# Designs tried in a protein design run: peptides against a protein of PDB entry 7Z53. Part 1

Every score and structure here is a prediction.

Target 1, 150 residues: chain A of PDB entry 7Z53
Amino acid sequence: PRIKNQADCIPFFRSCPACPGSNITIRNQINALTSFVDASMVYGSEEPLARNLRNMSNQLGLLAVNQRFQDNGRALLPFDNLHDDPCLLTNRSARIPCFLAGDTRSSEMPELTSMHTLLLREHNRLATELKSLNPRWDGERLYQEARKIV
Unless a header shows other numbers, all headers, positions and changes below count from the first letter of the chain.
Peptide ipSAE was made for these designs. It is ipSAE averaged over its two directions, with the distance scale d0 held at 1.0 Angstrom where the peptide's residues are scored. Compare it between designs on one protein only; published cut-offs may not apply.
A fold fails the geometry check if it doesn't show the stated peptide or something in it is severely misdrawn.

## One batch from the design tools (peptide; made by RFdiffusion4, then SolubleMPNN)

Design b1_p8_1_s1 (from b1_p8_1 with T3S S8E)
Fold by OpenDDE base, seed 3:
Structure b1_p8_1_s1 (fold): chain B 150 residues (1-150), chain A 8 residues (1-8)
Amino acid sequence: as target 1 above (150 residues)
Amino acid sequence: SSSRLDPE
């Protein structure tokens, strides 16, 4: 990081790097059995929210995606359905509601929005691959297995 | 978990 304002920095810890092959431009992490990264901000920590974040229209174990917009063909977070949507009130001309994610702050912080979007895409990618590898798995199994990998 | 990026 090249941030000069160190007073406002949030500490971040990562695993040791692993450099496979001769291409050292790609950074990987050494797997640690005693460590895990919580993605509850993506999947939701509450069961009702977690269910609302899933695509329940099929047995593919996918997270729900935006039905109105895409980013050059790539998925975006679905919109929430709030009665008094603060995102709509913030910019009345844009008419863009708040995103639905595991963290209610997803629409308030661009970094969270980006990360949630990334992880949404990754989950759905993983679920799709898992379906190909395990065609008999149902949506619940696909969802849970993909969630573990993310 | 592999999708998480290091902060700059």
Scores: peptide ipSAE 0.037, ipTM 0.648, DockQ to the pose 0.035; fails the geometry check
Fold by OpenDDE base, seed 2:
Structure b1_p8_1_s1 (fold): chain B 150 residues (1-150), chain A 8 residues (1-8)
Amino acid sequence: as target 1 above (150 residues)
Amino acid sequence: SSSRLDPE
């Protein structure tokens, strides 16, 4: 099935096709991934990136969420702000930027995006619960504790 | 750690 309205699509990058033999009807993908992504990649390995991934508008210790889109009311990854955004160039009609995550590959494949999204939601859930249980904790404490639990 | 889910 083909999605007719390309404006409703979120673009992901695909590897080059690898067709065995002369069979051009079956497309295999080249495995371009050489590393496993763990939960820590959601938070970023550098402090500037980590700060950009956080919701700094309050003291709830939350990760930033997408401000434009939700998935049936559930959070999605925030968009990055790149000058030369490759995701915007992938599908020009969709005009969907790359996601911002700890892993720069977050927009390359749906599986990775889904994982980051799941962990984003879990972090925010935990932070919310921790706030309820520990109302004296500030945003930094909530963020760090939730991060450790994830 | 689940222990951190307890109020401090």
Scores: peptide ipSAE 0.025, ipTM 0.619, DockQ to the pose 0.026
Fold by OpenDDE base, seed 1:
Structure b1_p8_1_s1 (fold): chain B 150 residues (1-150), chain A 8 residues (1-8)
Amino acid sequence: as target 1 above (150 residues)
Amino acid sequence: SSSRLDPE
């Protein structure tokens, strides 16, 4: 049944149902892109954090990447510089600090870590491609345009 | 665009 009081509802949409055959009793759904991605968790919602997440050593509009580790040549999230790093305190022998991301939970939840990593790679890929297409764009333009596409 | 992340 439909909820009449829309004030109590969260504005989400459902994809359209799809039945390939008339005799199919199992309801399927079509794939759809219905909303934009809130990438604030990747880029940071606060300006100081956002700046720290960027690679400011060049004009390529890139996000900062891990300087110690890579995943078979692919980028990983940069480490944070926390004074009392809980990740370091959890395992004293490993000496692996927490990741720096737009969400502080990125080091706690592997789902967030993986997603942030993927989006980091995607942003840098986009920025690189945009640079090739628009050589005159500075780092700020590249960063902003890539952020909009992500 | 990719996927929506959980808010903090």
Scores: peptide ipSAE 0.036, ipTM 0.677, DockQ to the pose 0.055
Fold by OpenDDE base, seed 5:
Structure b1_p8_1_s1 (fold): chain B 150 residues (1-150), chain A 8 residues (1-8)
Amino acid sequence: as target 1 above (150 residues)
Amino acid sequence: SSSRLDPE
């Protein structure tokens, strides 16, 4: 989060964007940045939405993935089930619904779509690894722990 | 991870 009070700025290079009045101009560990969005938007801020974003068909703690399409074998965001899907209306011939995501703007903003997709894949990767390390964990535990790591 | 943090 950005620091509004300049007096509270931490003199780290990474903190430069949060403190525009500082003399630090280099952002350290820029390659460590994996997201430009809050992961809370990936998981959904409301519980009903969060549940809809999860794969409830098993106890693996996974987020739901697209059941129709993959990106060279990699997961894509699941489609929403909107009655009046605006994405279907934009190009009637394409027949591509809006994505289901924590941020409803994901289908409107390709950059958000991409980021949500990446975080979806990362979550599922983490959950899978956690399952292998902790085989007795149920889906809820796996989901929550993976969410904490992301 | 950094993905949980707000963009700086």
Scores: peptide ipSAE 0.034, ipTM 0.594, DockQ to the pose 0.038

Design b1_p8_1_s2 (from b1_p8_1, 4 letters changed)
Fold by OpenDDE base, seed 4:
Structure b1_p8_1_s2 (fold): chain B 150 residues (1-150), chain A 8 residues (1-8)
Amino acid sequence: as target 1 above (150 residues)
Amino acid sequence: SSSTADPL
């Protein structure tokens, strides 16, 4: 190969072959999702950020939600508390801060904003469901279990 | 849960 250093290569894995129902000469690939959600982008990969993303006001294992706005009763990402908030600086009249999320780009890309919002809602839904199923679980347990499911 | 998302 022309590239000798493995570090210069992007790892690429071929899809597994599908189970054939008959003798076929053409390789059939298993259809699977080629994309996934990295929970670190939602929950934060660093402990201080992860804590800031959580609702610590109770033992429900919830992620923090926006305290000012909702989307037809549904949760939105909480606002960050930045000293020099670029979102506030972009439009001083709007006075809308950047969102707080595991990915700092969440306020820059509507696609990420939407995804993080959806996953926020899903986590909180799961945590709520888990609380119902396991009423003795504390907030940490609920949070971790919901995180694993997401 | 999994969905399409921007990679790291």
Scores: peptide ipSAE 0.029, ipTM 0.675, DockQ to the pose 0.046; fails the geometry check
Fold by OpenDDE base, seed 1:
Formats: C-alpha cells, sequence, structure tokens
Structure b1_p8_1_s2 (fold): chain B 150 residues (1-150), chain A 8 residues (1-8)
C-alpha cells in the first residue's frame, strides 16, 4: 500500500514470491512468519516482573504456574495480584483475575494467553529435563539455561 | 529458543 502516513501503518509484511514448477507466471507465497512473539516476552523485561514470574519456592528453575486451575493436568499462567484487577471488573460473573505474564497484553488477547501458556509449559519441561541431566544445577542455572533454549 | 506468530 502507498500510505503517506507511515505512523499509521500496520507492520504486515508480504512473504517472498514462489514460482513453483516450469510456469513462472504462477506466483505463490512462501510461508513466512514476518511478525512473531518473542519467547523472551514470557520471562518479562523488568526484573521485578521476571522474578514474580518464577517459582522461587524451590531450586528447579521453573516458571510459576497457576495454583487454582489446570488444563487437563497441564499448567496455566499464574494469576496476577492487582488491586484493581480489570479482568475481574470486565466480567464479574467469570471471577477470573488477570494472568501474570511477561507481556501485559497476555490477558487482553486470548492468542497471547495461549502462546505464553505453551511457552511456559515448554520452559518448565526444559527445566525439568535439564535438572534430570544436571542434578547439581541450582534453580538459577536451570532457569537461565532453559530460558536460553526456549 | 522459539518464536510464535504475533496475533496482532
Amino acid sequence: as target 1 above (150 residues)
Amino acid sequence: SSSTADPL
């Protein structure tokens, strides 16, 4: 699009064209994820938030998980502890607080909630595996190594 | 490391 006001542009990018076969007139698109959620957003950009996202009750290097709910035995994001919780106010019947995540939008967008949940599970899986492989690693080491792998 | 599609 030829938009003059670039400040209003939505950063969607077209993938590279692909001309499969002998017919170069067929212009398909190569699948590419041009916009993504950085896995680092799961961990929080601010140190206080990052610490709150961790399970500090043990030396397993795990991220904190929801203590009230699970998804068929699988972890969900922990709840935040907000004085004026907008999630509770938005749907009073649901009585579900906002989730705590590295991205503040996690509770606003179900897609982000899902992605952060998946990455949370992956981190904890990795940390668990690393603990098995390296029993002497402390929680900080496990957390950092799992974070690097994610 | 991993990346997921941004739903924005």
Scores: peptide ipSAE 0.031, ipTM 0.699, DockQ to the pose 0.046; fails the geometry check
Fold by OpenDDE base, seed 5:
Structure b1_p8_1_s2 (fold): chain B 150 residues (1-150), chain A 8 residues (1-8)
Amino acid sequence: as target 1 above (150 residues)
Amino acid sequence: SSSTADPL
């Protein structure tokens, strides 16, 4: 993974300890995933970001979706509101801001953007289904339960 | 909960 700050770090566990200092053990990991993006990053690791990623306009436990654009009727990631938005500088005529996501790299890596988009859709699908099954659940519970399932 | 391969 492309880690830019410690908040983006995800813990990994190995069967053997790493060597300190200059000694590095090289392992063949044919059947192991050496790097991955945790789906939990869709929700943001920091509380302020996590709150901004939620749709707080109702009690449906949904993540916020783009209010300007859709993909054939399907949700897209919401836009951020950056003072100096670097995405706007890439194409001034398009005027497309950076996406707001749990992973700040979402606007840099199209594959990551796609994954976050899919997981956002999945969360909202799950939350909607949970609401149908449990009409008395409030938005917080729906959000948390959907997050646990994802 | 799930995970996906990260390019780098």
Scores: peptide ipSAE 0.024, ipTM 0.637, DockQ to the pose 0.036
Fold by OpenDDE base, seed 2:
Structure b1_p8_1_s2 (fold): chain B 150 residues (1-150), chain A 8 residues (1-8)
Amino acid sequence: as target 1 above (150 residues)
Amino acid sequence: SSSTADPL
């Protein structure tokens, strides 16, 4: 249903449609907010961490994804590389390391893990669409523009 | 910017 009371809504505005590749039948929309939301929980507040969260294997401006696991083909957060990984010690049978995210609490709270995962997927989706729309943009430009949109 | 943020 169309919400009539717009004052109680988050001010989302639709941007121009993005149709990656030759598939013009799939019309994707990008939502923009009137104010910038700090997404440091996803991207990292410090530059060294931010770089570790990025996929540096290409110029697509993507965030790093898990290389061992996927969720039915969808991306999961990458694992951290901790000397003494508390997640491995918590359940030795599971043998699942802590996730790497901008927020170190991502592995401690399942709701944060889910949120980070969703935003990871959204960033990579946006970066992919931006690459389609702007094929001359390098990875840094794609990453920064996608980060601004998220 | 996302409509979702850190709940904490």
Scores: peptide ipSAE 0.029, ipTM 0.688, DockQ to the pose 0.048; fails the geometry check

Design b1_p8_1_s3 (from b1_p8_1, 3 letters changed)
Fold by OpenDDE base, seed 1:
Structure b1_p8_1_s3 (fold): chain B 150 residues (1-150), chain A 8 residues (1-8)
Amino acid sequence: as target 1 above (150 residues)
Amino acid sequence: SSSRQDPL
């Protein structure tokens, strides 16, 4: 039976199943991510997401950072803009949305959130250093070169 | 870096 009290429900979306065409009885999920080597968990695997993860307000090649909160001056992951944000719905009093990262699971595990945060900071650090070393590089070049190093 | 591992 369907749960009638939806006020206590949170939206948790299940991955789409993969149909390999074989008689495998185990349900496999489709993998929509690129390889781990390209740090797609930080930068995203698709261009629209990748653009949303970047700071497009300047030519510094930076990733976007949280505009509401900082950790003692250090950057935090930017918030996502989901209509049915599971983080907002899970704890209505906190009013903290889910983080936006290349990996959609960034807000599910504190360890993953921490790693994403560290890699965000590292990218921005690298981009800043690359800018100082190469003042003529534009934001795209800085972003790509920093991404290659991460 | 290829030396990193998936935190999951």
Scores: peptide ipSAE 0.026, ipTM 0.627, DockQ to the pose 0.030; fails the geometry check
Fold by OpenDDE base, seed 4:
Structure b1_p8_1_s3 (fold): chain B 150 residues (1-150), chain A 8 residues (1-8)
Amino acid sequence: as target 1 above (150 residues)
Amino acid sequence: SSSRQDPL
């Protein structure tokens, strides 16, 4: 091998294969997600973060939104509660903390911030619509179903 | 559903 130092190698592990069909010759990885699209950047990949991203004040299955600011009446990402908030250091006079999202990069790239914002709005729209269609669903059901659709 | 994802 050209690279002899194993310390220079990044270990990659092959995912488990999906069930092979009779006519499937190409190996596909198993999808462990309930949704086709991995929206973990919006919802968080860890349960504590996922819970912190939700609006737990009601049974509407909504994601938390910014409590201080709106964009022409539309929701913005909630602020994080970091002890050493790097966003507060960027402009000390503005006093605007970093956004809280499923991905820590949400405040680093304007494009990413925009996408997180749009998907948050879409989730809340879906959850609201699902509530109207299924009034007996609780907040957990609404949240999970909306998450699957996003 | 959305087909858009954040970049890695």
Scores: peptide ipSAE 0.024, ipTM 0.648, DockQ to the pose 0.039
Fold by OpenDDE base, seed 5:
Structure b1_p8_1_s3 (fold): chain B 150 residues (1-150), chain A 8 residues (1-8)
Amino acid sequence: as target 1 above (150 residues)
Amino acid sequence: SSSRQDPL
């Protein structure tokens, strides 16, 4: 390799070229990227929030789930504990607080709510499977490994 | 995961 010391290098890969038809003047690229999700907003970008999003009642590395409601046995996002909860104000009789998520918009946008919910479920699923495969892993290890996979 | 997300 031309560069021997790669410790300070940022790995960057160029996709394979794909030239459509006979047009040799335009270089396209084969999509080398799979679909991905930036789950940073699911886990929270700040440590205090990230901790609040976790289930700290055990060493299973799980994210916190709603304690009042489930979706046919499936987890829902936990509720936040806002002083002036705007979600409660939308319908005082419903008594449904805003969700606690890495993205505060999760209670405003159903798409975000759904996405966060799905990733919550996926994380907890992964953490559960990882626990079964690695019974000696503690909650932190399980959480981090599941987060990496998500 | 590969679910759709809003643009950052």
Scores: peptide ipSAE 0.025, ipTM 0.651, DockQ to the pose 0.042
Fold by OpenDDE base, seed 2:
Structure b1_p8_1_s3 (fold): chain B 150 residues (1-150), chain A 8 residues (1-8)
Amino acid sequence: as target 1 above (150 residues)
Amino acid sequence: SSSRQDPL
């Protein structure tokens, strides 16, 4: 049945279809993201986003971590800074903004959030280890090498 | 790369 009250509608936009081959029964999605191998879900697929995901306060090649919260001393994803933050509207009492990650869906499901968190921790672990092994490497080298290993 | 799955 058609919803007559449009005020109660949640707007969802369907992605453009991809039609590989002659199979018209299965609608595939066009994927505009970079390759899965480069872990763009963690690091971002665009340079401005990638820079925002990094800790630029030092030359350690680290990803940015949450500045307000930790999980028993372990890092959490940093918060985004959205003007109309949908996460703040989900639980108004919690006042927890959306997380910032390479994948914009990082706050939409706990499984994805957890995975991003783990990979962030792994990157920072690797970068720290690489710094110990290669003291002369700058932050860019550390970041890129850790990114390749993840 | 750490073990992960594609969320797509």
Scores: peptide ipSAE 0.025, ipTM 0.664, DockQ to the pose 0.034; fails the geometry check

Design b1_p8_1_s4 (from b1_p8_1, 4 letters changed)
Fold by OpenDDE base, seed 3:
Structure b1_p8_1_s4 (fold): chain B 150 residues (1-150), chain A 8 residues (1-8)
Amino acid sequence: as target 1 above (150 residues)
Amino acid sequence: SVSRQDPP
């Protein structure tokens, strides 16, 4: 590899190409994401990820939040648990791992990080209010209803 | 929701 300092390399896997259709000149990735409308970038498009993004410790329908840091009392995205965490590699002194979100790019693009954080907070706010309005709803119902509103 | 996504 051209980069001699391999320790600082960000592991990046290219997605599989979509099957050739009418456009054979442009390599398109397989669309594994759900629709934009459902905020898959926040909630995840895959069930395992979606579950990991949720706070399953209670029946409040909340998304998981960072357990180490807050922003003046406000929630931050939870950290991922990557074996080769690219965020740790890019800044060894900071020792801040990548955030976990529905979009894997959440930690690479500050705008996405901010937006995901915002939507995380909004979801949890909505879920909290929905719980107040509907005290008999379980966590799944609260989560789904809040997700629909976001 | 308002967010960014990759173009198709």
Scores: peptide ipSAE 0.024, ipTM 0.552, DockQ to the pose 0.030
Fold by OpenDDE base, seed 4:
Structure b1_p8_1_s4 (fold): chain B 150 residues (1-150), chain A 8 residues (1-8)
Amino acid sequence: as target 1 above (150 residues)
Amino acid sequence: SVSRQDPP
């Protein structure tokens, strides 16, 4: 049966086609991303959030890391500063707030938490390496270049 | 990425 109620439909928009050649009969979508990995969720899509996710205490171009906890010396996502933190309400005795990430789902899905953590570590690794290779780069340059590589 | 990301 046909769905008559349009309110029950989820709108999907088809991406623009890529036309690499006339002999290609299969429609391929244009990849607008410069990197293979879409790390937009790690950096945040909005500038205020993006700035809040960065370590602004130095010129190393790093993302902010958790200041209370580490995983065997490795970085974890920083905590958010929510007034009504739902993570604190989940386990009142644990007193662990939600993680701050570019995606609000970072504390809801373990898969996202893991990926955010890994990509945060990768960014900071890249920024550190880029600093060693380019000592004259400031924090903004390091951050942007590392972001492009991730 | 293998994560369940929303499109930007």
Scores: peptide ipSAE 0.018, ipTM 0.501, DockQ to the pose 0.039
Fold by OpenDDE base, seed 5:
Structure b1_p8_1_s4 (fold): chain B 150 residues (1-150), chain A 8 residues (1-8)
Amino acid sequence: as target 1 above (150 residues)
Amino acid sequence: SVSRQDPP
């Protein structure tokens, strides 16, 4: 091999090419990513935010859910507690605050809102199942294990 | 963040 010391190398793989249509001059790459969402944005990249996104009222390892609204019984993202909430200012009559999420743009981009919501539900589902399988696990263990799976 | 994926 050309490089003898590979310890400092970052493994990089080139995806398979995909040429749309008859245009052979444009080379696209088949996405090798396993997920379409960075879960780090769901959980929060900073620990203070991550803690605020968790349900700390129990030892179930759950993420916090909206306390005011549900989607036909399904969880929605919790609301943030911003002093000058821009979401409240967009429509003062609606009185809907911004969502609390790892990505602050979640309230601005419906696709992010949806994905964060789905992953919130999935995390809580996983944590619930993990609790049933491992009743002695505390909330931290459940949270971390569910996070690893997501 | 959202990742856009191209179909294979």
Scores: peptide ipSAE 0.015, ipTM 0.451, DockQ to the pose 0.026
Fold by OpenDDE base, seed 1:
Structure b1_p8_1_s4 (fold): chain B 150 residues (1-150), chain A 8 residues (1-8)
Amino acid sequence: as target 1 above (150 residues)
Amino acid sequence: SVSRQDPP
């Protein structure tokens, strides 16, 4: 029977199945992530996502940070802007949306949340240092150079 | 640093 109460539904999307060979009984999932070498878990594997993860308000090559909360002055991951935000729907009293990161699992796994937060801070630290060492570099150069170091 | 990812 069809669920009538859609207000209690959580929009959780399943990965597409992968069938690399014949006679496979285990359902495998397609991997949409790029290699670990490019740190796509932090920077994103797709260009639109990568742009959304950046601070485009200046030429400092920084990643975007949370605009509502900080951790004792330290940066937190920015919030995503999903219409049907599963984090908001799961816990309505908390009113905290999902984090935006290169890895979509960042809000579901505390380990990833912590690591992404640390790498976010590290990138911004590196970009800041690179700016001091190379004052003529623009935001794109700073972002790319910091990304290479991370 | 190494974070958890799906296998290639």
Scores: peptide ipSAE 0.023, ipTM 0.538, DockQ to the pose 0.030

Design b1_p8_2_s1 (from b1_p8_2, 5 letters changed)
Fold by OpenDDE base, seed 5:
Structure b1_p8_2_s1 (fold): chain B 150 residues (1-150), chain A 8 residues (1-8)
Amino acid sequence: as target 1 above (150 residues)
Amino acid sequence: SMSRQDPL
């Protein structure tokens, strides 16, 4: 660095450039994110919730899916078992409980519901493919590896 | 989608 004495400088850090080797005027930055999308809301941020969101009936590393309903054979979010389920109160005749997801708002916003559903399906798809590629992987490894890819 | 295979 040109400035040798750093003691009297205000530390300001800039993201490292991603140099593609081409002389372009636009400075790209290295993506330090671990994943393309933030799926933390899908998996849950707390360990007890994360476990409840998993399918523990097998060693396939899958997330739990709805046991009552499917969308033309495609998975839907599992239902929660809330004592005072607010979703049941929104339409008493429909009798549809709230969804269980990493974000409690998953039943409040259709956008979140859709995204969670999509990522649920993607996780389970990935876990299934990983199982096919790695038959000796247990459910925990399949779950974690699929989670990392998502 | 990304696929990963453990060589071991």
Scores: peptide ipSAE 0.016, ipTM 0.493, DockQ to the pose 0.027
Fold by OpenDDE base, seed 1:
Structure b1_p8_2_s1 (fold): chain B 150 residues (1-150), chain A 8 residues (1-8)
Amino acid sequence: as target 1 above (150 residues)
Amino acid sequence: SMSRQDPL
């Protein structure tokens, strides 16, 4: 039966199916992530997402950080801007959106969120150090060099 | 692994 009380529901959406040319009887999901070791969980697998994850307000090569909250002065992941934000819909009183990261599952569990947060901080730390060592590098160079290290 | 992996 269809659930009528939507207030008690968790907005869980099923992944899109992959339809290979071969006769596969088992339904598989589409993989939208890169397959090589590139820290795509931090930087994204597509250029539009990658740009949204960056701090474009300066030439420091930094990733974007949360503009509403900090952890004792330390950066947190920026919030996403989803129309049907599952985090907002699940806990309506908290009013905390899902985090934005290279991997869309960044808010799935606290452990994963923590790892995303740590890697965000590490990138920004590296970019800051690289800027100190190479003052003439622009934001793109700093971002790419830090990304290579992570 | 940081979280549950995708099947693909």
Scores: peptide ipSAE 0.035, ipTM 0.670, DockQ to the pose 0.027
Fold by OpenDDE base, seed 4:
Structure b1_p8_2_s1 (fold): chain B 150 residues (1-150), chain A 8 residues (1-8)
Amino acid sequence: as target 1 above (150 residues)
Amino acid sequence: SMSRQDPL
């Protein structure tokens, strides 16, 4: 039977269509992002968060890395500084805070954490190589150029 | 990049 009570329905709205041409037979959603891949999950979509994710101790354009732990010398995501950190309560003996990333769900599941970690490492690798190629670039330029490549 | 993202 059809659901007659409208209060039991969750409203969903279809996104606006993209109209690239007259020969389009398959409806695609319009891309409202500034780029095809903005990598906001890595860099953050808001300026305050984006600044907190960066290593501001130097002019190397790097993202911040964990200061307590490494993976065989490889970087891990930095810890967040949450007043009510849900990760600390998950395992009281471990005393490990949630990770800080552009996406607040960075500690939700290992697969997502791994992807954030890999992209963090890739950004820092790119920034390092860009510094080698362009020694006169400052940290902001290095950060932005690496971000564009990721 | 490949990750789980919320819709805009």
Scores: peptide ipSAE 0.026, ipTM 0.645, DockQ to the pose 0.040
Fold by OpenDDE base, seed 2:
Structure b1_p8_2_s1 (fold): chain B 150 residues (1-150), chain A 8 residues (1-8)
Amino acid sequence: as target 1 above (150 residues)
Amino acid sequence: SMSRQDPL
């Protein structure tokens, strides 16, 4: 049966296909991620997203954390601000939006969310320690050095 | 989960 109330549908969009060469029967997807290992799932692959993932309120080089919730005092991923947020539709009673991370799939499953959360905490831990060791470093230096370590 | 793909 067709879903009559389309407002309750989870909005997904199909990615553009890559050119596979001679095999026209297999549809592959374009990869827009950075090609090298750079923890882009945490930091993003593009500058606008990368900036949105950072805490810009200070010079501590931190990633942004959730402003509404903590896990027993520990940081959680910040929420995204999607126009059509699919996460809000999955559990209307919880009213929890999708998380914001470098990887758009950060809210796909709890295990993935946990990994993103762990890496967020690790970055902020590293940045904090680097600040202690190098008090003259500005936020950009702290962020970049922590990013290199992760 | 649709993909269960790990980014790591």
Scores: peptide ipSAE 0.034, ipTM 0.683, DockQ to the pose 0.027

